# Ledger of designs, part 9: peptides against a protein of PDB entry 3OGK

Target 1, 307 residues: chain A of PDB entry 3OGK
Amino acid sequence: ATPDRLSRRFPNLRSLKLKGKPRAAMFNLIPENWGGYVTPWVTEISNNLRQLKSVHFRRMIVSDLDLDRLAKARADDLETLKLDKCSGFTTDGLLSIVTHCRKIKTLLMEESSFSEKDGKWLHELAQHNTSLEVLNFYMTEFAKISPKDLETIARNCRSLVSVKVGDFEILELVGFFKAAANLEEFCGGSLNEDIGMPEKYMNLVFPRKLCRLGLSYMGPNEMPILFPFAAQIRKLDLLYALLETEDHCTLIQKCPNLEVLETRNVIGDRGLEVLAQYCKQLKRLRIERGADEQGMEDEEGLVSQRG

## One batch from the design tools (peptide; made by RFdiffusion4, then SolubleMPNN)

Design b1_p8_8_s1 (from b1_p8_8, 5 letters changed)
Fold by OpenDDE base, seed 4:
Structure b1_p8_8_s1 (fold): chain B 307 residues (1-307), chain A 8 residues (1-8)
Amino acid sequence: as target 1 above (307 residues)
Amino acid sequence: ITREELRA
């Protein structure tokens, strides 16, 4: 499909989702006309798609200029921007988006690769946005953003229901969790084991409505922090948890209302049996092989056809 | 399993 054909056929288009090539391809080796660049689409959006409020780019090349053009063209009419596994931009492009699109409700950069210049984009978002519902930069490498800005966003955006972040130390997000009263979903962060303070996370207070959760690097020592509200958990992302088979069994048993589970092969057939026994509302199960297969001599950590 | 291995 070409951008011009799209606008001619659908001048009142409200939502656009574009998919590029698989991530395995090196973008510098891909011809310019393969359709992986958003530039021609952004041009068309700017000129002809005046009703567009939702944009989703998946596995595409996005430049700062593209983001700047999109931001200025749609301004406060842009409600959703998803840069899903995209590359080619810097935080300057993100700054342009949040500066000009002050009514944005969904902002996603999950698994995108970018050059980080500063944390100004998140600060600007914190200073001016009150509409945000979904913020997702899960599996990204932001090192220059402030957890204080995330807290400010939570305080100012009353409709904030889903936040997925990179490797913030969870203790730095205490203020965020306190402010995010309506938060239903949280993924990411970083749990860091401290031999000198094994219970450093036990006093964490999560939002009361939290029911979809994925804490990165959660081990068996940290897992008990979920027990007080395990019965209300509907979705668990354990892909990046440091739980063994037995730990999975323990946690799953405490989550009778679990609907979605994402985990690694370490759950094993035993974990799947426990899942079947205790989680009668399960709708979706994702099992990744992960690094566990490379080192596990333990048969319990493998999912067979029995499981 | 290391963090690096987990995300690879």
Scores: peptide ipSAE 0.219, ipTM 0.895, DockQ to the pose 0.366
Fold by OpenDDE base, seed 5:
Structure b1_p8_8_s1 (fold): chain B 307 residues (1-307), chain A 8 residues (1-8)
Amino acid sequence: as target 1 above (307 residues)
Amino acid sequence: ITREELRA
């Protein structure tokens, strides 16, 4: 479909999702006409889609200029922006979005690749936004943003229910968790094992409503921090956890209300058996192959057709 | 599995 055809057919469009070509294709010298750039779509949005409040770009090339144009065109009418596995922009583009779209409710950059210039975008968001419900920069590499700004966002955005972050040290997020009283979902962070302080995470206090989580690099030593509220967990993302088959079994047994599990094949047939036994509310199971196959000589760590 | 391998 072409942008002009879209606006003519649906002038009152409120939500737009565009999917680009597989990311693997972006590594090749692809001609400009491959359809991966959002530019013509942003132009059309700016000119003709005046009711658009939700934009989702997946695997698209997005420039700072595109973001700036979108931000200025939609301003406070923009409620949702998802840059899902996108590339081509810098934090200047993000700054433009949060500067002009002060009532944005959902901001997602999950798995996007960008050039980081500074942390101003998150600071600006913290200073001026009170509407945010979902913030997601999961699996990104922000090094210049401040956990303090995240805490400020949590304090100011009372409807904040889902936050997914990159590799923040979890201990730096203590203030954030305290402020995020309505948070239901958290993914990301970084758990860092300290042989000299094995219990350094034991005093972490999570938001009371937290029921969907995925702590990055969680190993068996850190896993017990979930046990006090494991019964209320509905979704677990263990894709980036450092858990073996037996660890999976231990955790799953403590999550009888689990509805969604995402993990690697390290769960094994044994883990799947335990899952079936204890998690009767399970609705969705995602198992990725992961790198575990290369090291696991153990048959228990592989999911077979019997599992 | 290393952290680097998980994200690759």
Scores: peptide ipSAE 0.267, ipTM 0.907, DockQ to the pose 0.376; fails the geometry check
Fold by OpenDDE base, seed 2:
Structure b1_p8_8_s1 (fold): chain B 307 residues (1-307), chain A 8 residues (1-8)
Amino acid sequence: as target 1 above (307 residues)
Amino acid sequence: ITREELRA
């Protein structure tokens, strides 16, 4: 479909999702004028889709100019923006979004590739937004944003329920977790082993309602931090955990209310057996091959057709 | 596995 046809057919459209080509866009391996640019759609949104409050671009080329135009056109009417595996923009584009869309509830740039100029966008968001419910820059590379701004967001946005971040040191998020009283979902961060301080994470206090969780680089030494609330966990993302088969078994046994599990094939047939035994409410299971598949052909940590 | 490999 063309943008102009969309507006003619659906002038009162409130939600739009556009999908481009897989992965090539994320690495800027897109030929010129292949059709993966959002520009013509942003033009149409600005001119004719005046009821649009939710925009989801997946694997599209998005420029700062596109974001600026979108931001100014929709302003406080924009409630959701998802830049899902997009590329072509910088943090200036994000700054424009948060500057003009002060009532945005969902902001996602998960797995997007961008040029980071500064951390101003997150600071601006922290200074002015009180509406955020979902913030997601999972699997992104931010080096210039501040955990303090994330804490400020948590303090000011009382409806904040889901936050997914990049490689923040988890200890830098202590203030964030304290402030995020209604947080139900957290993914990302970075757990870093310290031989000199093996218990450095044991005193972490998580939000009381936390039930969907995925801590990056969580190993068996850090895993016990989940045990006090493991019974309330409903979703686990272990794709980027550093758990072996036995560790999976240990954790799964403590999560009887688990509904969604995402992990690598390191869980093995043994882990799947334990899962079946202890997690009777499981609804979704995602198993990826993962990098640790290599060398485990004859050992635990391989899911067979039996499992 | 390395962190880089894990995220690839």
Scores: peptide ipSAE 0.229, ipTM 0.896, DockQ to the pose 0.390
Fold by OpenDDE base, seed 3:
Structure b1_p8_8_s1 (fold): chain B 307 residues (1-307), chain A 8 residues (1-8)
Amino acid sequence: as target 1 above (307 residues)
Amino acid sequence: ITREELRA
């Protein structure tokens, strides 16, 4: 459908999800410049979709000008913005969004590619927002944002329930976890092995309601930090964990209430057997092929048709 | 597996 047809048919639209390039574009089957610009849609939103509070762009090209126009047009009426696997913008566009949309509840830019100018957008969000429920910049590369701003957001946004971040050192998020009393989901961070301090993460205190979790680069030495609350875990993202097959078995056995598991083929047939035995509430299982296959040495790390 | 390999 064209933007103009949408507004004519649904003038009172509250939620819009636009999908751009198909998955096939990831394999260079479609030119990078094949449509997918949000500009015509942003124009239509600004002019004719005055009740729109939720916008989800998936695999689209989004410029700073597009974000600025959207921000000014919807202002505090915008509750949800998801830039899902989008490209073409900088942190200046994000700054415009958080400056003008002060009551935003969901802000997502997961797997988006952008140019980072500074960390001002997160600072502005921390200084003025009290409505945020979901913040997600998982699998992004921010180097100029401050973990202190994340802590401030947690302190000020009492309804904050889900946060997914990039490669923050987990120890820098201690203050964030303490402040985020209602947090149910956390993904990302960075666990960094230190031979000189093997127990440096053992004193991490997680929010009491945490039940959906994915710690990046978590290895077997760090995994025990989950054991005190493993029984309450409902979702695990192990895609970026550094766990072997045996480690998967150990952790899965401690999570009898697990509903969703995402991991790599390193789980193996053995891990799947353990999963079936101990996780009777499992609803979804995602297994990706990881670089683990290059090391053909560990046959246990392969999922066969038997598993 | 390396961090670089995980991100690919």
Scores: peptide ipSAE 0.249, ipTM 0.903, DockQ to the pose 0.403

Design b1_p8_8_s2 (from b1_p8_8, 5 letters changed)
Fold by OpenDDE base, seed 2:
Parts: C-alpha cells; sequence; structure tokens
Structure b1_p8_8_s2 (fold): chain B 307 residues (1-307), chain A 8 residues (1-8)
C-alpha cells in the first residue's frame, strides 16, 4: 500500500500501524538504506489524515524531522504514539512530540534505538502533560533523564496506569511509586545487590493497585518485597529477573491469581509443574531462551517436552 | 548483567 492510496480510501482513519523490516540484531540500529522510512507516511498524515489520533511505527526509520512534522500536524489531537523498535531519531524528536502533543495519552519507545542528547523531553512531558495513561520506554538506555520528572508525571497524570522504564535504580523511584496512586503495571527499573545492605529494598512501597509487574535484576533476596501483594499479581515479567528454578517455584506458589507469565527456560520442568498446580487462572505463558541458560543442558533450568 | 546480555 502507498500513503496516497490509504488517504483516498480511508480519509477518516483514526489509527495507523506501519511495520518495517525485521532487525537482524535485537538492539542494533536499522540500516538507513533499506527504505523503511516513515517520511512519506508522515507527509500523508499531515496533509490528508486529519482525524488520525493513534500512530504506531514498528521497525521503521524515524528521523527527528519526521517526528517534528507529525507533532505539529496532529498537535493535541495525537493521543497515541508508539515508536516500537524504531531507529534514526534523537531525543530532540521526542522533545518535539511532547512539546506539541500536550494531550498525549500513550507514549511508547520500547526497544527503540536512538541518540540521547539530553533529558529535556521527559522534563517537558512532566511540566505540561496531565493526560498520560501509558508511558513505555522499556528496553531502552536513557542515561540523562531524571526520576524526579517521572515522579512529577505520576503526580500530575491521575490516569497513569502503566509505566515501563529502563534502568532506574528502584530506590530513586520511591517518590514515583508514592505519587502513582492508580498505577496497575510497572516494568523495568534496576535492583542492585548490596552485600553491606541486604535489606535496602525491604521498605519499598508499591502502588496499591499494582498487579502487572516486571522488576529487572530482581534476585531471591529482593523477591520477598512482592510477597505482601503476591496474591493480587496477575502478570509477571521475569525475563530479566535473576531467579533460579527454585526461586520461580517459591514466587509462583504465592501468585494464585497469575494470568500471564513471561520468563526464561530457567523455570524448568519443575517450575512448570508448580505453575500448573498453583496458577489455575493462567492464560498465557511465554518462555524464552536466556544467555544464562546456555550450556546448562543437564541442569534443572531447562524446559523439556515433558514440562 | 544487562537486559541485553540476558536476551542474547
Amino acid sequence: as target 1 above (307 residues)
Amino acid sequence: ITRRELRE
């Protein structure tokens, strides 16, 4: 399909999803010469798709100029922008989006590759947005953004229900969690073991409605912080947890209302047996291969055809 | 260990 044909057929289109070519490597930049540019589509959106409120680019090349044009064309009518595994832009492009689209509800950059110039985009979002419901920059590497801006967003956006972030130290997010009273989903952060302070995370207070969770680098020492609300957990993302097979069994037994589990094959056949025994409401199970599981062919951390 | 390292 061409952009011009789309607008002629569907002039009142409200939601658009475009998919580019698959990446050869999960976190590498998409080559700039393969032709998966959003530019012609952004031009068409700007000129002819005046009711468009939701845009999803997946594995596309997106420039700052593309984002700037989109932002100015749709302004406060843009409610959803998803840059899903995209590349080619910088944080200047993100700044343009949040500056011009002040009523955006969903902003996603999950697994996108970009050049980080500064943290101004998140600061601008914090200063002006009160509509945000979903913020997702999971599996990204922002180093210049402030957890204080995330806290401000939580305070100002009362409909904020889902937040997925990169490697923020979890202790820096205490203020965020306190402010995010309606938060149902959180993924990301960073739990860092400290031999000198084994209980440093024990006093973490999570939002009361939290039921979908994926804490990065959570090990068995940190896992007990979930136990007080484990019965209300409906989704667990353990892909980036540092749990062994037995740790999985321990946690799963405490989550009888679990509906979705995402983890690595370290769960093993034993973990799957425990899952079947205790999680009767399970709807979806995703098991991936992890680097830590490579070479452990005969250890408990393998899922076989028996499990 | 980074998230990237866990997935690769």
Scores: peptide ipSAE 0.053, ipTM 0.809, DockQ to the pose 0.693
Fold by OpenDDE base, seed 3:
Parts: sequence; structure tokens; C-alpha cells
Structure b1_p8_8_s2 (fold): chain B 307 residues (1-307), chain A 8 residues (1-8)
Amino acid sequence: as target 1 above (307 residues)
Amino acid sequence: ITRRELRE
């Protein structure tokens, strides 16, 4: 489809999702000139799609100029921007979005590759936005943003329900969790085991409505922090947890209302059996291969075709 | 260990 054909056919379009390079690009099967640039689409949005509220770019090339044009064209009418596995922009482009789109409700840049110039975009968002419902920069590397700005966002955005972040130390997010009273979903952070302080995370207080969770680098020593509210957990992301098969079994047994589980092969056939026994409401299961499988000789950490 | 290192 071409941008011009879309606008002529659907002048009142409110939501647009564009998919760029398919996974086949991972095999170098796509010519270099495949043109996964959003530029012609942004031009069309700016000129002809005046009711567009939601934009989702997946696996597209997005420049700062594209983001700036989009931001200025849609301004406070833009409610959702998802840069899903995109590349080509810097934090200047993000700054333009949050500066001009002050009523944005969903901002996603999960697994996007970008150049980080500063943390101003998150600060600007914290200072001016009160509408944010979903913030997601999961699987990104921001080194210059402040957890204090995240706390400010939580305080100012009362409808904030889902936040996914990169490698924030979880203890730096204590203020965020306290402020985020309506938060239902949290993914990311960094749990850093301290042999000298085994109870480092035991006093963490999570939002009362939290039911979708994925703590990065959570090991068996940290896992008990979930037990007080495990019965209300509906989704677990254990892709980046440091749990063995037995740890998976322990946690799963405490989550009878689990609907979605994402994990690595370390769950094993045993973990799958426990899952089937205790999680009768399970709707979706995602199992990925982990690098830990190359080193674990134990058969228990492998999902067989029988499981 | 990074998230990337945990995933193949």
C-alpha cells in the first residue's frame, strides 16, 4: 500500500500501524533499498490524515526529522506513538514528541535502537504530561534518564497503568512505586544481588493493583518479594529472570490466576507440568531459548517435544 | 549478565 492510496480511501483514519522489515531481514534476504523509511508516511499523515490519534511503526527507519514533523503535525491530538523495534532516531526526536504532544497517553520505544544525547525527553515528559497511561522503553539502553523523572510521571499521571523500563536499579524506583497507585503492569528494572545484604529488596512495596510483572535479573533470593501478591498475578515475564527449574515451580504454584507466562527453556518439562497443574486460567505460554542452556548439562532445564 | 546475554 502507498501512503496516498491510504489517505484517499480512509481520510478519517484514527489508527495506523505500519510494519517494516519482516523477520526474514535477519537472514539478509531483504534488499538494502527495501525503503522501510517512515518519511513518506509522516508526510501523508501531516497533510491528509488529520484525525489520526494513534501511530505504530514496527521495524521502521525513523529519523529525528520524521519525529519532529509528526509531533508538530499532530500535536495534542496524538494519543499513541509506538516505535516498536525502530531505528535511526536520537533522543532529540523523542524530545520533540513529548514537547509538542503534551496529551500523549501511550509512548513506546520497546527494542528500538537510538543514539542517546541526553535525558531531557523524559524530564520534559515529567514536567508537562498528566495524561500518560502507558510508558514502555523496555529492552532499551538509556543511561542519561533519571528515575526521579519517572517518579514525577507517576505522581502527575493518575491513569498510569503500565510502565516498562530498562536497567534502573529497583531500589531507585521505590518512590516511583509509591506514587504509581494505579499501576497494573511493570517490567524491567535491575535486581542486583548483594551477598552482604541478602534482604536488600525485602522491603520493596509494589503498587496494590500490580498483576502483570517482569523483574529483570530476579533470582531465587529476590523471588519471595512476590509471594504476598502472587495470587493476583496474571502475567509473568521471566525471560530475564535468573530462576532455575525448581524456582519456576515454586513461583508458579503460588500464581493460581496466571494467564500469561513468558520464560526460557529453563522451566523444563517439570515446570510445564506444574504450570498445567496449578495455573488453570493460563491463556498464553511463550518459551524462548536461553543462553544458559548451552552450559546446563542438566536435562531438567530443557523443554522436550513431549512437554 | 545483561538481558541480551540471557537470550540467544
Scores: peptide ipSAE 0.288, ipTM 0.912, DockQ to the pose 0.605
Fold by OpenDDE base, seed 1:
Structure b1_p8_8_s2 (fold): chain B 307 residues (1-307), chain A 8 residues (1-8)
Amino acid sequence: as target 1 above (307 residues)
Amino acid sequence: ITRRELRE
């Protein structure tokens, strides 16, 4: 499919999702000469798709110029931008988006690769946006953004329900959690073990509505922080948790309303048995191979055909 | 241990 054909057929298009690597069945629909660049699509959006409010680019090359053009063309009409595993842009492009699209509700850069120039984009978002519902830069390497800006966003965006971040120290997000009164989902952060202060995370206060959670580097010592609200947890992302099989069993038993679990093969057959026993509402299960496979000599941390 | 190291 070509951008111009899309606009001619669907001039009133509200939502567009583009994938740089189409499914095999759709491979012939994308000319090879585009190389996965969004530029032709952004041009078409700017010229002809005047009702477009949601844009999702997956595995595409996106330049700062593309983002700037998109931002200026759609302005406050743009409600959703997802740069899903994209590359080619810098934080200048993000700054353009948040500067011009002041009513954006969903901003996602999950697993995108970019050049970080500064943290201005998040600061600008914090200063001007009150509409944000979903902010997701999970699995990214922002080092120049401020947790204070995230707190400001939480304070100003009353509809903020989902936030996924990179490697913020969780203790730096205390103010954010306090401000994010309607937050239902949080993923990311960084839990750092401190031998001298093993209880440093025990006083963390999470938003009352939190039910979808994935804390990075959460080990068995930190896991108890979830116990007070484990019964309300609907989704767990344990892909980056430091839990062993037994820890999984302990946590799963406390989450009877779990609907979605994402974890590594360390859950083992035993963990899957416990999951089946206690989590009757489970709808989705994702098990990935992790580094645990290389170190686990014991069969307990492996998922077999029995699980 | 980084997130990258946890995922093969």
Scores: peptide ipSAE 0.253, ipTM 0.906, DockQ to the pose 0.538
Fold by OpenDDE base, seed 5:
Formats: sequence, C-alpha cells, structure tokens
Structure b1_p8_8_s2 (fold): chain B 307 residues (1-307), chain A 8 residues (1-8)
Amino acid sequence: as target 1 above (307 residues)
Amino acid sequence: ITRRELRE
C-alpha cells in the first residue's frame, strides 16, 4: 500500500505497523526505492494521520530527520514507538523522540542498528517521563547510557512493567531493580562469571512481580538466583544463557508455571522430556540453533524428531 | 561469548 492510500482509507488510524523487506544484515547496501524507507510514511503521518498514537516500524530505514518529524508531529499523542530491527538513525533521533513525546508509554528499538553519539536520550527520558510502561532496547549496543538513568526511569514511571536492555552489568542495575516495584518482565543485562567470587550475584534482589525473565550469559553458577521465585516464572528466555542440557533440566523442573520457553538446541530431547513432565502450562516453545551445536559430540545437546 | 555469537 502507499501512504496516501492508507490515510484516505483510514483517516482515524491509531496504530500503524510497517514491515520492510527482510535483510541479511542491517548494514547491507539496500537499493534506493525498495520501499524500506519510512520517510514517505512519516510525511503521511504528519499530515493526515492525526489520531495515530502507535507506530511500529520493522526492518525499515529510519533517519534522524524521520524521527524528528514524527516526534514533532505527534508529540504527546505518541504513546508507542517501536523501531524493530531498524537502521539509519542515531541517538539524536531518539533524543528528539523522548524530548517531544513526553507521554510515551512504549519505546522499543530491539535489534536496531544505530550510531551512538551520546546517552542524552535516556537521560532526557529519565528527567521528564512518568508514563513509560515498556522500554526495550534488547539486542542493541549502547555504551554511553547510564544505569542511573534507568534507575531514575524506574523511580518516576510507576507503570513500568517491562524493561529489556543490552549489556548492562547486572550489579549496576541493583538500584533499578529496587526502584522498579511493578516490573514484571526483564531481559538482557550481562552476568559476568567471576571464578574468584562465585556468589557475586547471589544477593541480587529482583522486583517482586517479576515473572518474565531473560538474563544474558547466565551460567549454572548464576542460575540459583532464580530459584527463590522460579515458581512464579511464566516466561523464560534462555537463548543467551550459558546453560547445558542438565542445567536446563534443573531450572525447568523448578518452573512449574512456565508458559513460554525460548532456548537453544542445547536443551536436547532430555530437556524437552523434563519440560513436558513439569511444565503443564506451557503455551509456546521456541528452540533455535545455537553455536553450541557445533561443539556437542553427544546427542544430548540435540533436539531430535522424537522430542 | 557475545549474544551474536550464541545465535550463529
């Protein structure tokens, strides 16, 4: 569909989701006029979609100018912005969004590729937003943002329920977790194993309502931090955990209310058997191929047709 | 090991 056709047919559109063409890499050369640029859509939003409060771009090219135009056009009416696997923007574009859209509830840039200039966008969000419910920059590479700003967001945004982040050291998020009293979902972070201090994370206190979780680089030494609330876990993302088959079995057995599991093939047929035995509420299972498959000589790390 | 490496 063309932007102009959309506005003519749906002048009262509140939610828009646009999907670009699948790309092998975000940095691949994309031919001009392939339909992956959001620019014509942003123009249409600005001019004709005055009730639009939710925008989801998936695999689109988004410039800072596009974000600035969108921000100024929708301002406090914009409740949701999802830059899902997008590219072409910098943190200046994000700054414009959070500066002008002060009542934004959902901000997502999961798996987006961007140029990071500074951490001002998160600071601005922390200083002025009290409406945020979902913040998701999972699978991104921010190096200039502050965990203190994330803590401030948690303190100020009482409806904050889902936060997904990149490679923050989990211990730097202690203040965030303490402040995020209503947080139900957390993904990301970085658990860094310390052989000299195996109990490094054992005193980590999670929000009381946390039930959807995906800690990156969680190994068997860190896994016990979940045990106190494993029974309340509804969704578990183990895609980036460093757990073997046996570790999966141990954890799964402790999560009888698990509804969604995402993991790698390392779970194996044995892990699937344990899952079937203990997780009777399971609704969705995602198993991806992982790099660990190349190193496993034994069948235990492979999901067969029997599993 | 990075998240990217785990998915490859």
Scores: peptide ipSAE 0.294, ipTM 0.912, DockQ to the pose 0.672

Design b1_p8_8_s3 (from b1_p8_8, 5 letters changed)
Fold by OpenDDE base, seed 1:
Formats: C-alpha cells, sequence, structure tokens
Structure b1_p8_8_s3 (fold): chain B 307 residues (1-307), chain A 8 residues (1-8)
C-alpha cells in the first residue's frame, strides 16, 4: 500500500503499524530504495490522518525531521509511538516527541539504533508527562540518561505499568521502584556480581504488583531476590540471565502461575520437564540459541526433540 | 558478558 491510498481509504484511522525490512534480509541485501523510510508516511499522517493516535514503525529508517514533523502534527493527540528496531534518528528526535506530545501513553524504542546526543528527552518527559503507561527502551544503549528522571516519571505517572530499560545498575533504580506503585512489568537493568559483597541486591524492594520481569545478568546468587514474589510472576524474560539448567529448574518450581517464559537453550530438556510439571498455566514459551551453547559440551544444556 | 554476547 502507498501512503496516499491509506488516507483516502481510511480517513479516520486511529492506529498505524508499518513494517520495513524483512526479518530474513540482511541490510546489505536490500537496495537503498526499498521503501524503508518513514518520511512519505509521516507526510501523509501530517496532512490527512488527523485522528491518528497510535504509530508503530518496525525496522524502518526514521530521521529527526520525521519525528519532529510527526510530533508537531499530532501533538497531544499522539498516545502511542513505537520505534521498534528502527534507525536513523538521534535523541533530538526523541526530545521533539516528548516536548510536543505531552500526553503520550506509550513510548517504545526497543532495539532501535540511534545517536545519543544527551539525556534531555528523558528529562523533558519527566518534567511534563503525567500520562505515561508504557516506557520501553529495552536493548538500547543510553549512557546519558538519568535514573532520577525515571524515578520522577514513576512518581508523576500514576498509570505507569510497564517499564523496560537498558543497562542501569539496579541499585540506582531503588527510588524508581519505590515510586512506581502500579508497576506490573520491568525488564532490563544490570546486575553486577561483586565478590566482595555477594548480597548487595538482597534488600531490593520491588513494586507490589510486579508480575512480569526480566533482569539482565541475573545469576544464581541474585535469583533469590525473586523468591518472595515468585508465586505472582506470570512472565519471565531469562534471555539475558546468567542461569544454568539447574538454576532454571529452581526458579521455575517457584513460579506456578507462570504464563510466559523466554529463555535460552540452556534450560535444557530437564528444565522443560520441570516447566511442564510445575507451570500448568504456561501459554507461551520462547527458546533462543545462546552463546553459552558453544561452550556447553554437556547434554543437559541442550533442548532436544525429547523436551 | 554483554547482552549481545549472550545472544551470539
Amino acid sequence: as target 1 above (307 residues)
Amino acid sequence: ITRKELRE
């Protein structure tokens, strides 16, 4: 479909999702003129789609100019922006979005590649937004944003239910967790093992409603921090956890209400057996190959046709 | 170990 045809057919469109580069296509195999730029679509949105409140770009090229145009065109009517695995923009584009779209509820840039100029976008969001429900910059590399701004967002946005972040030290998020009283989902952060202080994370207090969780670099020493509320966990993201097969078994046994599990092949057939035994409400299972498979000579860390 | 390294 072309942008011009969209507005003619659906002048009252409220939600738009565009997909660019196919999953199987390496960047080098797609001609430059493959149509992966959002520019013509943003032009159409700005001119003709005046009821649009939700925009989702997946694997597209997005410039700061595109974001600025979108922000100014939709302003406070924009409720959702998802930049899913996009590229081509800087934090200036994000700043424009949060400056002009003050009532945005969902802001996602998961796995997007961008140039980071500063942390102003998150600060601006913290200073002016009270509507945010979902914030997701999981698997991104922000180095200039402040955990204090995240805490401010949690304090001001009463409907904040899902937050996914990059490599914040988890201890820097203590204030955030305290403020985020309605938070149901958290992914990301960074757990850093300290041989001299093995229990440095044991005093972490999570939001009471937390039931969807993925802590990055969580090892067996940190895993016990989940045990007090493991029975209420419904979704686990263990893709970036540092858990072995036995650790998976230990954790899974404590999560009888688990509905979604994402993990690596390290779970093994044994872990899958334990999962089947203890997690009767499981709806979705994702198993990815991990780098740990290259070093695991042991059969226990592999999922076979038996599991 | 980085997230990227874990998925490679």
Scores: peptide ipSAE 0.225, ipTM 0.897, DockQ to the pose 0.596
Fold by OpenDDE base, seed 5:
Structure b1_p8_8_s3 (fold): chain B 307 residues (1-307), chain A 8 residues (1-8)
Amino acid sequence: as target 1 above (307 residues)
Amino acid sequence: ITRKELRE
C-alpha cells in the first residue's frame, strides 16, 4: 500500500504498523530505494492521519528528521511509538519525541540501531512524563543514559508496568525497582558474576507485582533471587540466561504458573519433560538455537523430536 | 558470553 492510499481509505486511523523488507543481516548497508524509509509515511501521518495515536515501525529506516516531524505533528496525541528493529536515527530523534510527545504511554526501540549522542532523551522523559506505561529499549546499546533517570520515570509514572532495558548493571537499578511499585514486566539488565561475592545480588528487591521476567546473564548463582516469587512468574525469557539443562529444570519446577517460556536448546528433552510435568498452564514455548549449543556434546542439551 | 554472542 502507498501512504496516500492509506489516508484516503482510513482517514480516522488510530494505529499504524509498517513492516520493512526482511533483512538477513540487520543494519548492514541497505541498498538505496529499497522502500524501507518511513519518510513518506511520516509525511502522510502529519498531513492526513490526524487521529493517529499509535505508530509501529518494524525494520524501517527512520531519520531524526522523520522523528522530529512525527513528534511535532502528533505531539501529545501520540500515545505509542515503536521503533522495532529500526535504524537511521540518533538520540536527537528520541529527544524530539519525548520533548513534544509528553503524554506518550509506550516507547519502544527494541533491537534498533542508532547513533548515541547523549542521554538527554531519557532525562527529558524523566523530567516531564507521567503517563508512561511501557518503556522498551531491550537489546540496545545505550551507554550514556542514567539509571537515575529510569528511577525518576518509575517514581513519576504510576502506571509503568513494563520496562525492558539494555545492559544496566542490575545493582544500579535498585532505586528503580523500589520506585516501580506497579511494574509487572522487566527484561534486560546485566548480572555480572563475581566469584568473590556469590551473593552479590541476593538482596535485590523486585517489585511485588513482577511476573514477566528476563534477566540477562543470569547464571545458576543468581537464579535463586527469583525463588521467593517464582510461583507468581508467568513469563520467563531465558534466551540470554547462562543456565544449563539442570538449572532450567530447577527453575521450571519452581514456576508452576508459567505461561510463556523463551529459551535456547540447552533446555534439552529433560527440561521439556520437567516443563510438561510442572507447568500445566504453559501457553507458549519458544526455543532458539544458541551459540553455546554447538559445543555441548551432552545429549541432554539438545531438543530432539521426542522431547 | 554476551547477548550478541548468544544471538550469533
Scores: peptide ipSAE 0.077, ipTM 0.834, DockQ to the pose 0.645
Fold by OpenDDE base, seed 2:
Structure b1_p8_8_s3 (fold): chain B 307 residues (1-307), chain A 8 residues (1-8)
Amino acid sequence: as target 1 above (307 residues)
Amino acid sequence: ITRKELRE
C-alpha cells in the first residue's frame, strides 16, 4: 500500500503500524533504495491523517527530520510513538518529539539504534510531561541520560505503570522506585556484583504494585531481593539474568502466580518440571538460546524435546 | 557480559 492510498481509504485513522525490512537487512546495512524510510508516510500523516494518535514504526529508517515533522504535525494529539527496532535518528529527534508532544502517554524505542548526542530529550520529558504511562527504551544504550530525570518523570506522571530501561545501575534508581507508586512493570537496569559488598542490593524497595519484572544481570546473590513479593509476580523476564538451572528452580517455586516466563535454555528440563509443578497459572513461556549456553555440557542447562 | 552478548 502507498501512503496516499491509505489516507484516501481511511481518513479517520487513529492508529498506524508500519513494518520495514527484516532486522538482518537493517543493522549495519542500509541500502539507499531499501524502501524502509518513513519519510513518505510522515508526509502523509502530516497532511491527511489528522486524527492519528498512535504511530508504530517497526524496523524502519527514521531520520531526525521525520521525527520533527511528525512531532509538529501531531503535537499534543500524539499519544503513542513506538520506534521499534528502528534506526537513522539521533537524540535530537527524540527531543523534538517530547518537546512538541507534551501529552504523549507511550514512548518506545526498544532495540532501536541511534546516535546519542546528549540527554536533553529525557530532561525535557521530565520537565513538561505529566501524562506518561509507558516508557520503554529497553535494550538500548544511553550513556548521557540522568536517573534523576527518570525519578522526576515518576513523580510527575501519576499514571506511569510500565518502565523499561537500559543499563542504569539499580542503586541509582532508588529515588525512581520510591516515586513510581503505581508502577506495575519494570525491566532493565544493571545489577553489578561487588565482592566487598555482597548485600548492597538487599535494601532495595520496589513499588508495591510491581508484578512484571526483568532485572538485567541478576544473579543468585541478588535474586533474594524478589522473595518478599515473589507471590505477587505475574511476569518474569529472565532473558538477561545470570541464573543457572538451580537458581531458576528456586525462584520459580516462589512464584505460584506466574503467568508469563521469558528465559533462556539454561532453565533446562528440570526447570520446566518445576515450572509445571508450581506455576499452574502459566499462560506463556518463551525460551531463547543464549550465547552463554553454547557449548555448555551441562545437561541440566538444556531444554530437550522432553521438556 | 552485555545483553547483546547474551542474545548472540
Scores: peptide ipSAE 0.056, ipTM 0.811, DockQ to the pose 0.605
Fold by OpenDDE base, seed 4:
Structure b1_p8_8_s3 (fold): chain B 307 residues (1-307), chain A 8 residues (1-8)
Amino acid sequence: as target 1 above (307 residues)
Amino acid sequence: ITRKELRE
């Protein structure tokens, strides 16, 4: 499809999702000039799609200029921007988005690759946005953003319900969790084992409505922090947890209302048996291969055809 | 251990 054809057919389009490079691109099967740039689409949006409020780019090349043009064209009418596994932009592009789109409700850049210049984009978002409902930069590598800005966002955005972040130390997010009174979903962070302070996370207080959770690097020593509210958990992302098969069994037994589980093959057939026994509300199960399971063909941490 | 190391 071409941008011009889209606008001619659907001049009142409110939501647009574009998919770029297929996964096959990782095998160099996609030509370089395959048309994965958002530029022509942004031009069309700017000129002809004046009712567009939701934009989702997946696996596309997005420049700062593209983001700046989009931001200025849609301004406060833009409610959703998802840069899903995109590349080519810097934090300057993000700054433009949050500066001009002050009513944005959903901002996603999950698994996107970018050049980080500074943390100004998150600061600007914190200073001016009160509409944010979903913030997602899961599986990204920001080093210059401040947890304090995230806290400010939580304080100012009363409709904030889902936040997914990169490698923030979880203890730096205490203020965020306290402020995020309506938060239902949290993914990311970083749990760091400290032999000298084994209980350093035990006093962590989560938002009362939290029911979708994925803590990165959560091991068996940190897992008990979930136990007080495990019964209200509906979704668990354990893909980046450091749980063994037995740990999975322990946690699953405490989550009788679990509807969605994402984990690695380490759950094993035993974990799947426990899941079937205790989680009768389960609707979706995703099991990925883990690098930690390489060479473990006959170990408990494998899912066979029995599971 | 990083997220990258946990996934193939």
Scores: peptide ipSAE 0.192, ipTM 0.886, DockQ to the pose 0.592

